# Peptides against a protein of PDB entry 6RGO, part 20

Target 1, 392 residues: chain A of PDB entry 6RGO
Amino acid sequence: MALKLLGFNQDATCFSVISSNKGVTIYNCDPFGKCFELEKSTSNDEELDFLVEMLFSTSLIAVVDKTIGASKRKKLKIVNTKRKATICELTFPHEIMDVIMNRKIICVVLKSDQIFVYDISCMKLLRTIDVRGEKLKSTSKFRNSEAVGDIGVRVSLSTDNNSILCYSSYSKSDKENAPLNDIVVFDALKCIQINVLPAVHQSNIVCIACSPDGMLMATASEKGTIIRVFKTIDTENDEPILVNEFRRGSRPSRISEMKFNHDNTLLACVGESDTIHIFALPVTTTEADANEDDTLQQSSHSLSSSINGLQYISKGLANRFGKIIVSKIPTQSQQRHVAYIKIPENAKYRIGFPKDTTNTIHICGEDGNYLVYSIPRNEVGPCTLVKSNTFD

## One batch from the design tools (peptide)

Design b1_p12_1_s1 (made by RFdiffusion4, then SolubleMPNN; from b1_p12_1, 5 letters changed)
Fold by OpenDDE base, seed 4:
Structure b1_p12_1_s1 (fold): chain B 392 residues (1-392), chain A 12 residues (1-12)
Amino acid sequence: as target 1 above (392 residues)
Amino acid sequence: SAIKEIQELLSE
């Protein structure tokens, strides 16, 4: 059967799949098993397409049926999985491309490059962000670029209550075909723009991850060779802070998903390659005041690769339009993965980090495998398979 | 109400 992965929830306690014969199935990770099924509404042999966003381990899901017709693709259903009932339905002017949520916010991304931000507690619209409208304020010509391509606005939301939203925006270049290579950092609760990171890649951004606390973001372009990690809020001399630049590979490969672990010590990426890469982040020692003597030697043998290299973003090569391009870290200072998982090349995988085990990663594949790996802390190497389950 | 039910689920 063709499976399509929808992904893990925020804490990797559940994952969602589309089964061609059944519809949407949600699996619990531990104990492993089906916890919810949404049956196919149509008897037709049409390829099923859904968006499903689950709110942690709660009975609340957001569902978009994209299978049939332009009308359903514009409808967001909030569903109680315990009651198997639609609580409410929202209709949008354009096709829904993505839905993300936390305990405070729902963000709905439209094919129009609009982001609708809702307070989940009352389903009130807080903001409509018009990413194209921001471009148009900078560039006079509406080309109806029917950019037929897979390139739209990408979003990521912090899983905490601070609700930091990171989204890709069009570079304010006078070029008619400005890439989606700016990042906007947005406080979704206060509805304020916090930061703008200009030209973080040379090509369109295709993947964004926000850290659980919203303090870090990771970005990847269409090339997928370099992952950049930035501070979201903090700036240095009004310039963005590049924390890390990771090299996934030398060959171009699309990154489909990235995630931080819950303590911001690891960043994982997955995509069209045969390898999930896991990168170590420098532990930002918050200077907790050194006073309390409590000798709990938790042997956090963090690989103290003391790369205290706050690499200043040197004023990158001004593009032909005088815009600051994020300077590339020298190739010699580009970090590689600290751990990896080999996956089948022909199977799409999704990743999740469980909250309680910062050195564990959950993965699931369109091959029907749910796998739990232990991440090595003290050495560079393969992850160890701890648990495996199959699903259909 | 739909909002009350959402608020109940947000507390899970």
Scores: peptide ipSAE 0.693, ipTM 0.975, DockQ to the pose 0.902
Fold by OpenDDE base, seed 3:
Structure b1_p12_1_s1 (fold): chain B 392 residues (1-392), chain A 12 residues (1-12)
Amino acid sequence: as target 1 above (392 residues)
Amino acid sequence: SAIKEIQELLSE
């Protein structure tokens, strides 16, 4: 059967798939099994297309039927999976491209490059972010909406209650073809813009991941060769906003998904390549634990990758062209993966990090495989398969 | 109400 993967929930306790014969199925990861099925509304042999966002392991899902007609593609249904009932329906002026949520916020991304931010507890609209309207304030020329292919606004939301929203925005360059290569960091609860990261890549951003706590953000462009990790908030310390630059590979390959683990120590990426890459992040020691005097002289060969080579280009030129946050990190400082998983080239995979095991990754494929891998801690190498299940 | 049911599910 043709399977289409929708992905894991926030804590990787469940994943959702589209089966051509059945409609949407949600699987529980442990114990492995079907926990919900949404039947297709039509007997037609039309290719099923859905958005499904699940709220953790709860009975709450957001569903968009994209299969049939422009009207359905504009409707968000909130569904109780236990009752198999629609609780409420929202209708939007444009096609829904993405839906993300946490316990506080639902964000709905439209084909119009608008982001609708809702308080989930009352389904009240808090903010409409118009990414095009921000561009039009900076650029005089209306882009005709029709010609921009598979490149729209990308979003990621922190899974915590801080509800940090990261989204791609258009560069302020007067070029008719301004790329979606800026990132905005937004407090979705307070409805305040926290930060703007200009020109984080040379081409459009196609993938964004926010850390669970909203403190970090990862970005990848259409090239998918470099992943950049940024702090979302400027710390008072003159620390660089760019924390890491990872090399996925030398060949261009689209990254479809990135995720942080729950303690911000790992970043995984998946896409069109035969390899899931896992990168190690430096542990940001919060200053709090520095007081325990335990004299254990363990020779931490700190991989002090001496990022010494950031010559601060002097303050004077930074005022006219927004802070070039992406100083040319020397190609020598690009970190590689610490772990990897080989996957079939022709199968799309999705990734999830379980909450309780920071060194475990869940993956599922359109090949009908659900796989659990252990991530090596002390060595660079392949992940070890721990558990496998099949689904259809 | 729909909102009451959402609030019940948010507590799961």
Scores: peptide ipSAE 0.684, ipTM 0.974, DockQ to the pose 0.908
Fold by OpenDDE base, seed 1:
Structure b1_p12_1_s1 (fold): chain B 392 residues (1-392), chain A 12 residues (1-12)
Amino acid sequence: as target 1 above (392 residues)
Amino acid sequence: SAIKEIQELLSE
């Protein structure tokens, strides 16, 4: 059967798939097995497409039927999986492109480049963000939406209650075809813009990941060769703080998903390449826990020696147009992966980090494999397969 | 109510 992966939930306890014959299936990771099925509403041999966002291990899911010809592409359903019942439905003026949530917020991204922010507890609209309207305030020309294929607004939300929303926005360029290469950091609860990171890539941003705590953000462009990690809230002299610049590869390859682990020590990426890459982040010593003198001389020496060359090039070169350009880390100082997983060529995979095991990664493939890997701590190398299951 | 049911599920 053709499988389509939807992804893992926030804590990687479950993942969702589309089966051509069954509709949406949610699998539990441990113990491995089916925990929910949503039957196909149409008897037609149409290729099924859905958005499914699950709220952690709860019985709450958000569902959008994206199937071609379906009038339901504008309809968000909130479903109780235990009751197999729709709790409520929201209808939007445009096709839904993405849905993200945490315990406080639902964000709905439309094909119109609008983000609808809801308080989940009462389903009240808090804010409509018009990413095009923000562009039009900077540039008088309408972008014909039809000519820009799969390139829309990208979003990521912190999994914590702080609800830090990162989204791609149009650069302030006098050019009609300004790329989606700015990032806005938004407090989804307070409905305030916190930060703007201008021109973080040269081309459109196609992947964003927010850390669970909302303090870090990873970005990748259409080229997918470089991943940049920024602080979300903190600035230095009103300039964005670039924490890391990682090299995924030399060849262009689309990154489909990135995730931080729960302690912000690892960043994983997956996409069209035969390799999942895992990068180590420097431990940001928050100054607060300086008091516990615990002399664990753990030999962190080996991984730290390669990190010492990250001069905080906080100095964005203001270009002749007064735009802060994030200085590129010299190619020699670009960090590579610390770990990797080989996956079949042309197989789409999704990634998840379990909360309780920071050195474990869950992956699932459209090949019907669910795999658990251990990430090496002390060496650069392949991850070790710990558990495997198959699904249909 | 739908809102009450959502609030119950948010506590899971």
Scores: peptide ipSAE 0.686, ipTM 0.974, DockQ to the pose 0.901
Fold by OpenDDE base, seed 2:
Structure b1_p12_1_s1 (fold): chain B 392 residues (1-392), chain A 12 residues (1-12)
Amino acid sequence: as target 1 above (392 residues)
Amino acid sequence: SAIKEIQELLSE
């Protein structure tokens, strides 16, 4: 059977799949098993396509039927999985490309490069962001919708209540074909733009991940060779703070998903390559107030050693046009993965980090495998398989 | 109401 992966929920307690014969199935990770099924609405042998966003372990899901001919590609359904009932339906002017949510906000991305931001508690529209409209009145030549492949606005939302929205925006270049290589950081609750990171890559951004707390953001371009991690809110001399630059590989390969773990110590990436890469982030020691006396000499074996966190102050090389290009960290200071998982080259995988275990990763494949891996702490190497289940 | 049901699910 052809499986399509929809992905994990925010805490990796569940994942969603499309089965060609059944429709949408949601699996619980532990105990492993089916927790919800949405039957195929059409008897036709049409290839099923859906968006499903689950709100953590709750009975609330957002569903979009994207199946060709279904005429529902503009409709967002909010469904109660426990009741198997649609609570409400929203209709949009354009096809829905993506849906992301947390306990406060739903963001709906349209094919028009619009982001609709809703307060989930009342389904009130807070903001419509027009990512094209920040480009001056130059002709809305609809890029011929067929030839404009997979390049659209990308979004990521913090899983916390701060509701930090990161989205890709068009660079302010006078070029007709300006890339989606800027990032906007937006407070989705207050509806305020917090920050703009200009030209974070040379080509279109195809993947974004926000940290759970909204303090970090990872970006990857169409090349997928370099991943950059930035602070979202903090700036240094009004310039974006580059925290890390990771090298996934030397060969171009699309990254489909990135995730931070819940404590911002790890970043995982997956895509068209045979390898899931896991990168270590420097633990920002918050200077917790040194006041309380408790002498527990836990020997913090300072793995302080070889992560020379060269704070490359990105001296923004003001190119001749005053655009701050994030200076590439020298290739010698580009960090590689600390851990990896080998996956079949022909199988798409999705990734999730469970909340309770910072050194565990959940993965699921279109091959019907749900796998739990342990991430090594003290060595660079393969992850260890801890648990495996199969689904159909 | 639909909103009341959403608010109940947000408390899960």
Scores: peptide ipSAE 0.683, ipTM 0.974, DockQ to the pose 0.906

Design b1_p12_1_s2 (made by RFdiffusion4, then SolubleMPNN; from b1_p12_1, 6 letters changed)
Fold by OpenDDE base, seed 3:
Structure b1_p12_1_s2 (fold): chain B 392 residues (1-392), chain A 12 residues (1-12)
Amino acid sequence: as target 1 above (392 residues)
Amino acid sequence: SAIEELQKLLSE
């Protein structure tokens, strides 16, 4: 059967798939099994297309039927999976491209490059972000909406209650073809823009991940060769906003998904390549634990990758062209993966990090495989398969 | 109500 993967929930306790014969199925990861099925509304042999966002392991899902007609593609249903009942329905002026949520916020991304931010507890609209309207204030020329292919606004939301929203925005360059290569960091609860990261890549951003706590953000462009990790908030310390630059590979390959683990120590990426890459992040020691005097002289060969080579280009030119946050990190400082998983080239995979095991990753494929891998801690190498299940 | 049901599910 043709399977289409929708992905894991926030804690990787469940994943959702589209089966051509059945409609949407949600699987529980442990114990492995079907926990919900949404039947297709039509007997037609039309290719099923859905958005399904699940709120953790709860009975709450957001569903968009994209299969049939422009009207359905504009409807968001909030569904109780246990009752198989629609709680509420919202209709949007444009096609829904993405839906993300946490316990506080739902964000709905439209084909119009608008982001609708709702308080989930009452479905009250808090903010409409018009990414095009922000561009039009900076650039005189209306882009005709039709010609921009598979490149729209990308979003990621922190899974915590801080509800940090990261989204791609258009560069302020007067070029008719301004790329979606800026990132905006937004407090979705307060409806305040926290930060703007200009020109984080040379081409459009196609993938964004926010850390669970909203403190970090990862970005990848259409090239998918470099992943950048940024702090979302400027710390008072003159610390660089760019924390890491990872090399996925030398060949261009689209990254479809990135995720942080729950303690911000790992970043995984998956896409069109035969390899899931896992990168190690530096542990930000919060200053709090520095007081225990335990004299254990363990020679932490700190991989002090001496990022010494950031010559601060002097303060004077930074005022006119927004802070070039992406100083040319020397190609020598690009970190590689610490772990990897080989996957079939022709199967799309999705990734999830379980909450309780920071060194475990869940993956599922359109090949009908659900796989649990252990991530090596002390060595660079392949992940070890711990558990496998099949689904249809 | 729909809101009461939603709030219940958010507490799961």
Scores: peptide ipSAE 0.636, ipTM 0.971, DockQ to the pose 0.904
Fold by OpenDDE base, seed 1:
Structure b1_p12_1_s2 (fold): chain B 392 residues (1-392), chain A 12 residues (1-12)
Amino acid sequence: as target 1 above (392 residues)
Amino acid sequence: SAIEELQKLLSE
């Protein structure tokens, strides 16, 4: 059967798939097995497409039927999986492109480049962000929506209650075809813009990941060769703080998903390449825990020695147009992966980090494989397969 | 209500 992966939930306890014959299936990771099925609403041999966002291990899911010809592409359903019942439904003026949530907020991204922010506890609209309207305030010219193919607004939300929303926005360029290469950091609870990171890539941003705590953000462009990690809230002299610049590869390849682990020590990426890459982040010593003198001389020496060359190039070069350009880390100082997983060529995979095991990664493929890998701690190398299951 | 059910699920 043709499988389409939807992804893991926030804690990687479950993943969702579309089966051509069954509709949406949610699998539990441990013990491995089906925990929910949503039947196909249409008898037609149409290729099924859905958005499904699951709230952690809860019985709450958000569902959008994206199937071609379906009038439901504008309809969000909140479903109780235990009761197999719709709790509420929202209808939007435009097609839903993405849905993200945590325990406080649900965000709905439309094809109109609008983000609707709701208080999930009552489904009250808190804010409509008009990313095009923000562009039009900077550039008087309408972008014809049709000419920009699969390139829309990208979003990521912190999994914590602080609800830090990162989204791609249009650069302030006098050019009609300004790329989606700015990032806005938004407090979704307070409905305030916290930060703007201008021109973080040269081309459109196609992937964003927010850390669980909302303190870090990873970005990748259409080229997918470089991943940049920024602080979300903190600035230095009103300039964005670039924490890391990672090299995924030399060849262009689309990154489909990135995730931080739960302690912000690892960043994983997956996409069209035969390799999942895992990068190590420097331990941000928050100054607060300086008091516990615990002399664990754990030999962290080997991984730290390669990190010492990250001069905080906080100095964005203001270009001749007064735009802060994040200085590129010299190509020699670009960090590579610390670990990797080989996957079949042309197989789409999704990634998840379990909460309780920071050195473990869950992956699932459209090939019907669910795999658990151990990430090496002390060496650069392949991850070790710990568990495998198959699904249909 | 739908809101009471939603709030219950958010507490799971």
Scores: peptide ipSAE 0.640, ipTM 0.972, DockQ to the pose 0.895
Fold by OpenDDE base, seed 2:
Structure b1_p12_1_s2 (fold): chain B 392 residues (1-392), chain A 12 residues (1-12)
Amino acid sequence: as target 1 above (392 residues)
Amino acid sequence: SAIEELQKLLSE
């Protein structure tokens, strides 16, 4: 059977799949099993396509039927899985490309490069962001919708209540074909733009991940060779702070998903390659107030050693046009993965980090495998398989 | 109402 992966929920307690014969199925990770099924609405042998976003372990899902011919590609359904009932339905002017949510906000990305931001508690529209409209009145030549492949606005939302929205925007270049290589950081609750990171890559951004707390953001371009991690809110001399630059590989390969773990110590990436890569982030020691006396000499084995966090102050090389290009970290200072998982080249995988175990990763494949891996702490190497289950 | 049901699910 052809499986399509929809992905994990925010805490990796559940994942969603499309089965060609059944429709949408949601699996619980532990105990492993089916927790919800949405039956196929059409008897036709049409290839099923859905968006399903689940709110943590709750009975709330957002569903979009994207199946060709279904005429529902503009409709968002909010569904109670326990009741198997639609709570509300919203209709949009354009096809829905993506849906992301947390406990406060739901964001709907349209094919028009619009982001609709709603208060999830009442489904009130808070903001419509027009990512094209920030480009001056130059002709809305609809990029012929067929030939403009997979390049659209990308979004990521913090899983916390701060509701930091990161989205890709078009560079302010006078070129007709300006890339989606800027990032906007937006407070989705207050509806305020917090920051703009200009030209974070040379080509279109195809993947974005926000940290759970909204303090970090990872970006990857169409090349998928370099991943950059930035602070979202903090700036240094009004310039974006580059925290890390990771090298996934030397060969171009699309990254489909990135995730931070819940404590911002790890970043995982998956895509068209045979390898899931896991990168270590420097633990920002918050200077917790050193006041309380308790002498527990836990030997912090300072794994301080070889992560020379060269704070490359990105001296923005003001290119001839005054655009701050984030200076590439020298290839010698580009960090590689600390851990990896080998996956079948022909199987799409999705990733999730469970909340309770910072050194565990959940993965699921279109091959019907749900796998739990342990991430090594003290060595660079393969992850260890801890648990496996199969689904259909 | 639909809003009361939604608020209940958001509290789960």
Scores: peptide ipSAE 0.642, ipTM 0.972, DockQ to the pose 0.900
Fold by OpenDDE base, seed 4:
Structure b1_p12_1_s2 (fold): chain B 392 residues (1-392), chain A 12 residues (1-12)
Amino acid sequence: as target 1 above (392 residues)
Amino acid sequence: SAIEELQKLLSE
C-alpha cells in the first residue's frame, strides 16, 4: 500500500500517516499502536492527500482534506479525536499548503503566500501576513509568475508558549524573480516582527526549523548542502547572529525536515538522501550565577568541542543590489554531523525528538517502519537502533 | 460551546 507520512507531533509521542485504503491514521509511539483513524470520505480510487497537525498528545488535530477538488483544499477542520467530531471549520480564499500549531497559536499557510495566525483558544484571527504583499511594496512589476514549482512560503513555530514564528520571505531585490531567501522572525502572540534575516541563502529556502524555545532557527535552501543556524531574536550590531553552519553533504539533495531536540543541543535533518544527519550545537551556557554549590555531578559529557567561534557575520559580498548576504563560514569551519542514521533512498522519512530523552530520535518511513535510535554523545558515528515497529 | 470544548482540549 502507498503510505504518505504526515510527520510527528511536537514532542514525538505520536505520528500521522495517510494509508491509501484507510485514510489518515495516527499512531502512538509508546506504547506503539493506532490511537486515531480518519476514514476516507470517498470511495473513489483518488490519491489521498491530507494535512494533519496534531497538538502534542492531546485529542486536538487540525485536518485539511486535499484529495478532492478546490473546495476541500481551502477548509481547515479542527477535530476532537476522542469524540471523532469537528469542533469548528475555517474556509480560506486559497488552497492550504501547511498548518502548524502549538498550545497558543495555529498558523495556516496558503498557496497565495499568506500566513493566517490564529489564537487557538478562541480561533480568533490575530494577523494575516501577506508575504507577496510585502514583496509588492518593494517591487513594482509582479508578473503573475505562476511559479509552477514546489517553492512556497516555509514556516516553523516554536513549540513553547512564546510562539516564535519563523517564515521565508521574498528578498527585497529589484529582480522580478526575487528568491524566498529572507527569514522573518515574528512574535505570533504579540503580532510583531522581531527580526529579519536577509538573504540567508542564495536560493529559495525550502526548510526551516525553529527551536522549541524559539531562540534558534535552522535554514536550508534548495541545494540542501549547507544548513545555517541563527539566533532568532538576538542581534549583534543590528546584524543577524550565525551560530552554526553545518555541511550535510557535497551533493545537492532536498532537505524535507529539520528539528531541534528539546534542549537545543542537537539538530537533525532528513530528506531525499539515504542519510539522516544529526549535528551538535554548542551549549549556550547561560551564565547561571556560580553561587549555589549543589554538587550534582550529572556527567553531562557534552562533547565540549569548544568552538567558541561566535563567527561574526563579516559584511558578506554585497550582491549587485548592495544587500548583505550572510557570509559563508570557511569550508574548514563547517561542521559535519556527529551522528547519522542510514535510511532507504526510496522511502521518505520524518523525524521527531521526544521530550524526556534528549539523546533519542524517533523516525518513521513510508516503508512502514517506526524506529527509535539512540544518539552517541561521546563519539562521531552511527546511531544505535533501540526499538522498531511496523505500521500499515 | 465549540470554544469551551477547544479550551478543554488545549488543557490536556
Scores: peptide ipSAE 0.648, ipTM 0.973, DockQ to the pose 0.898

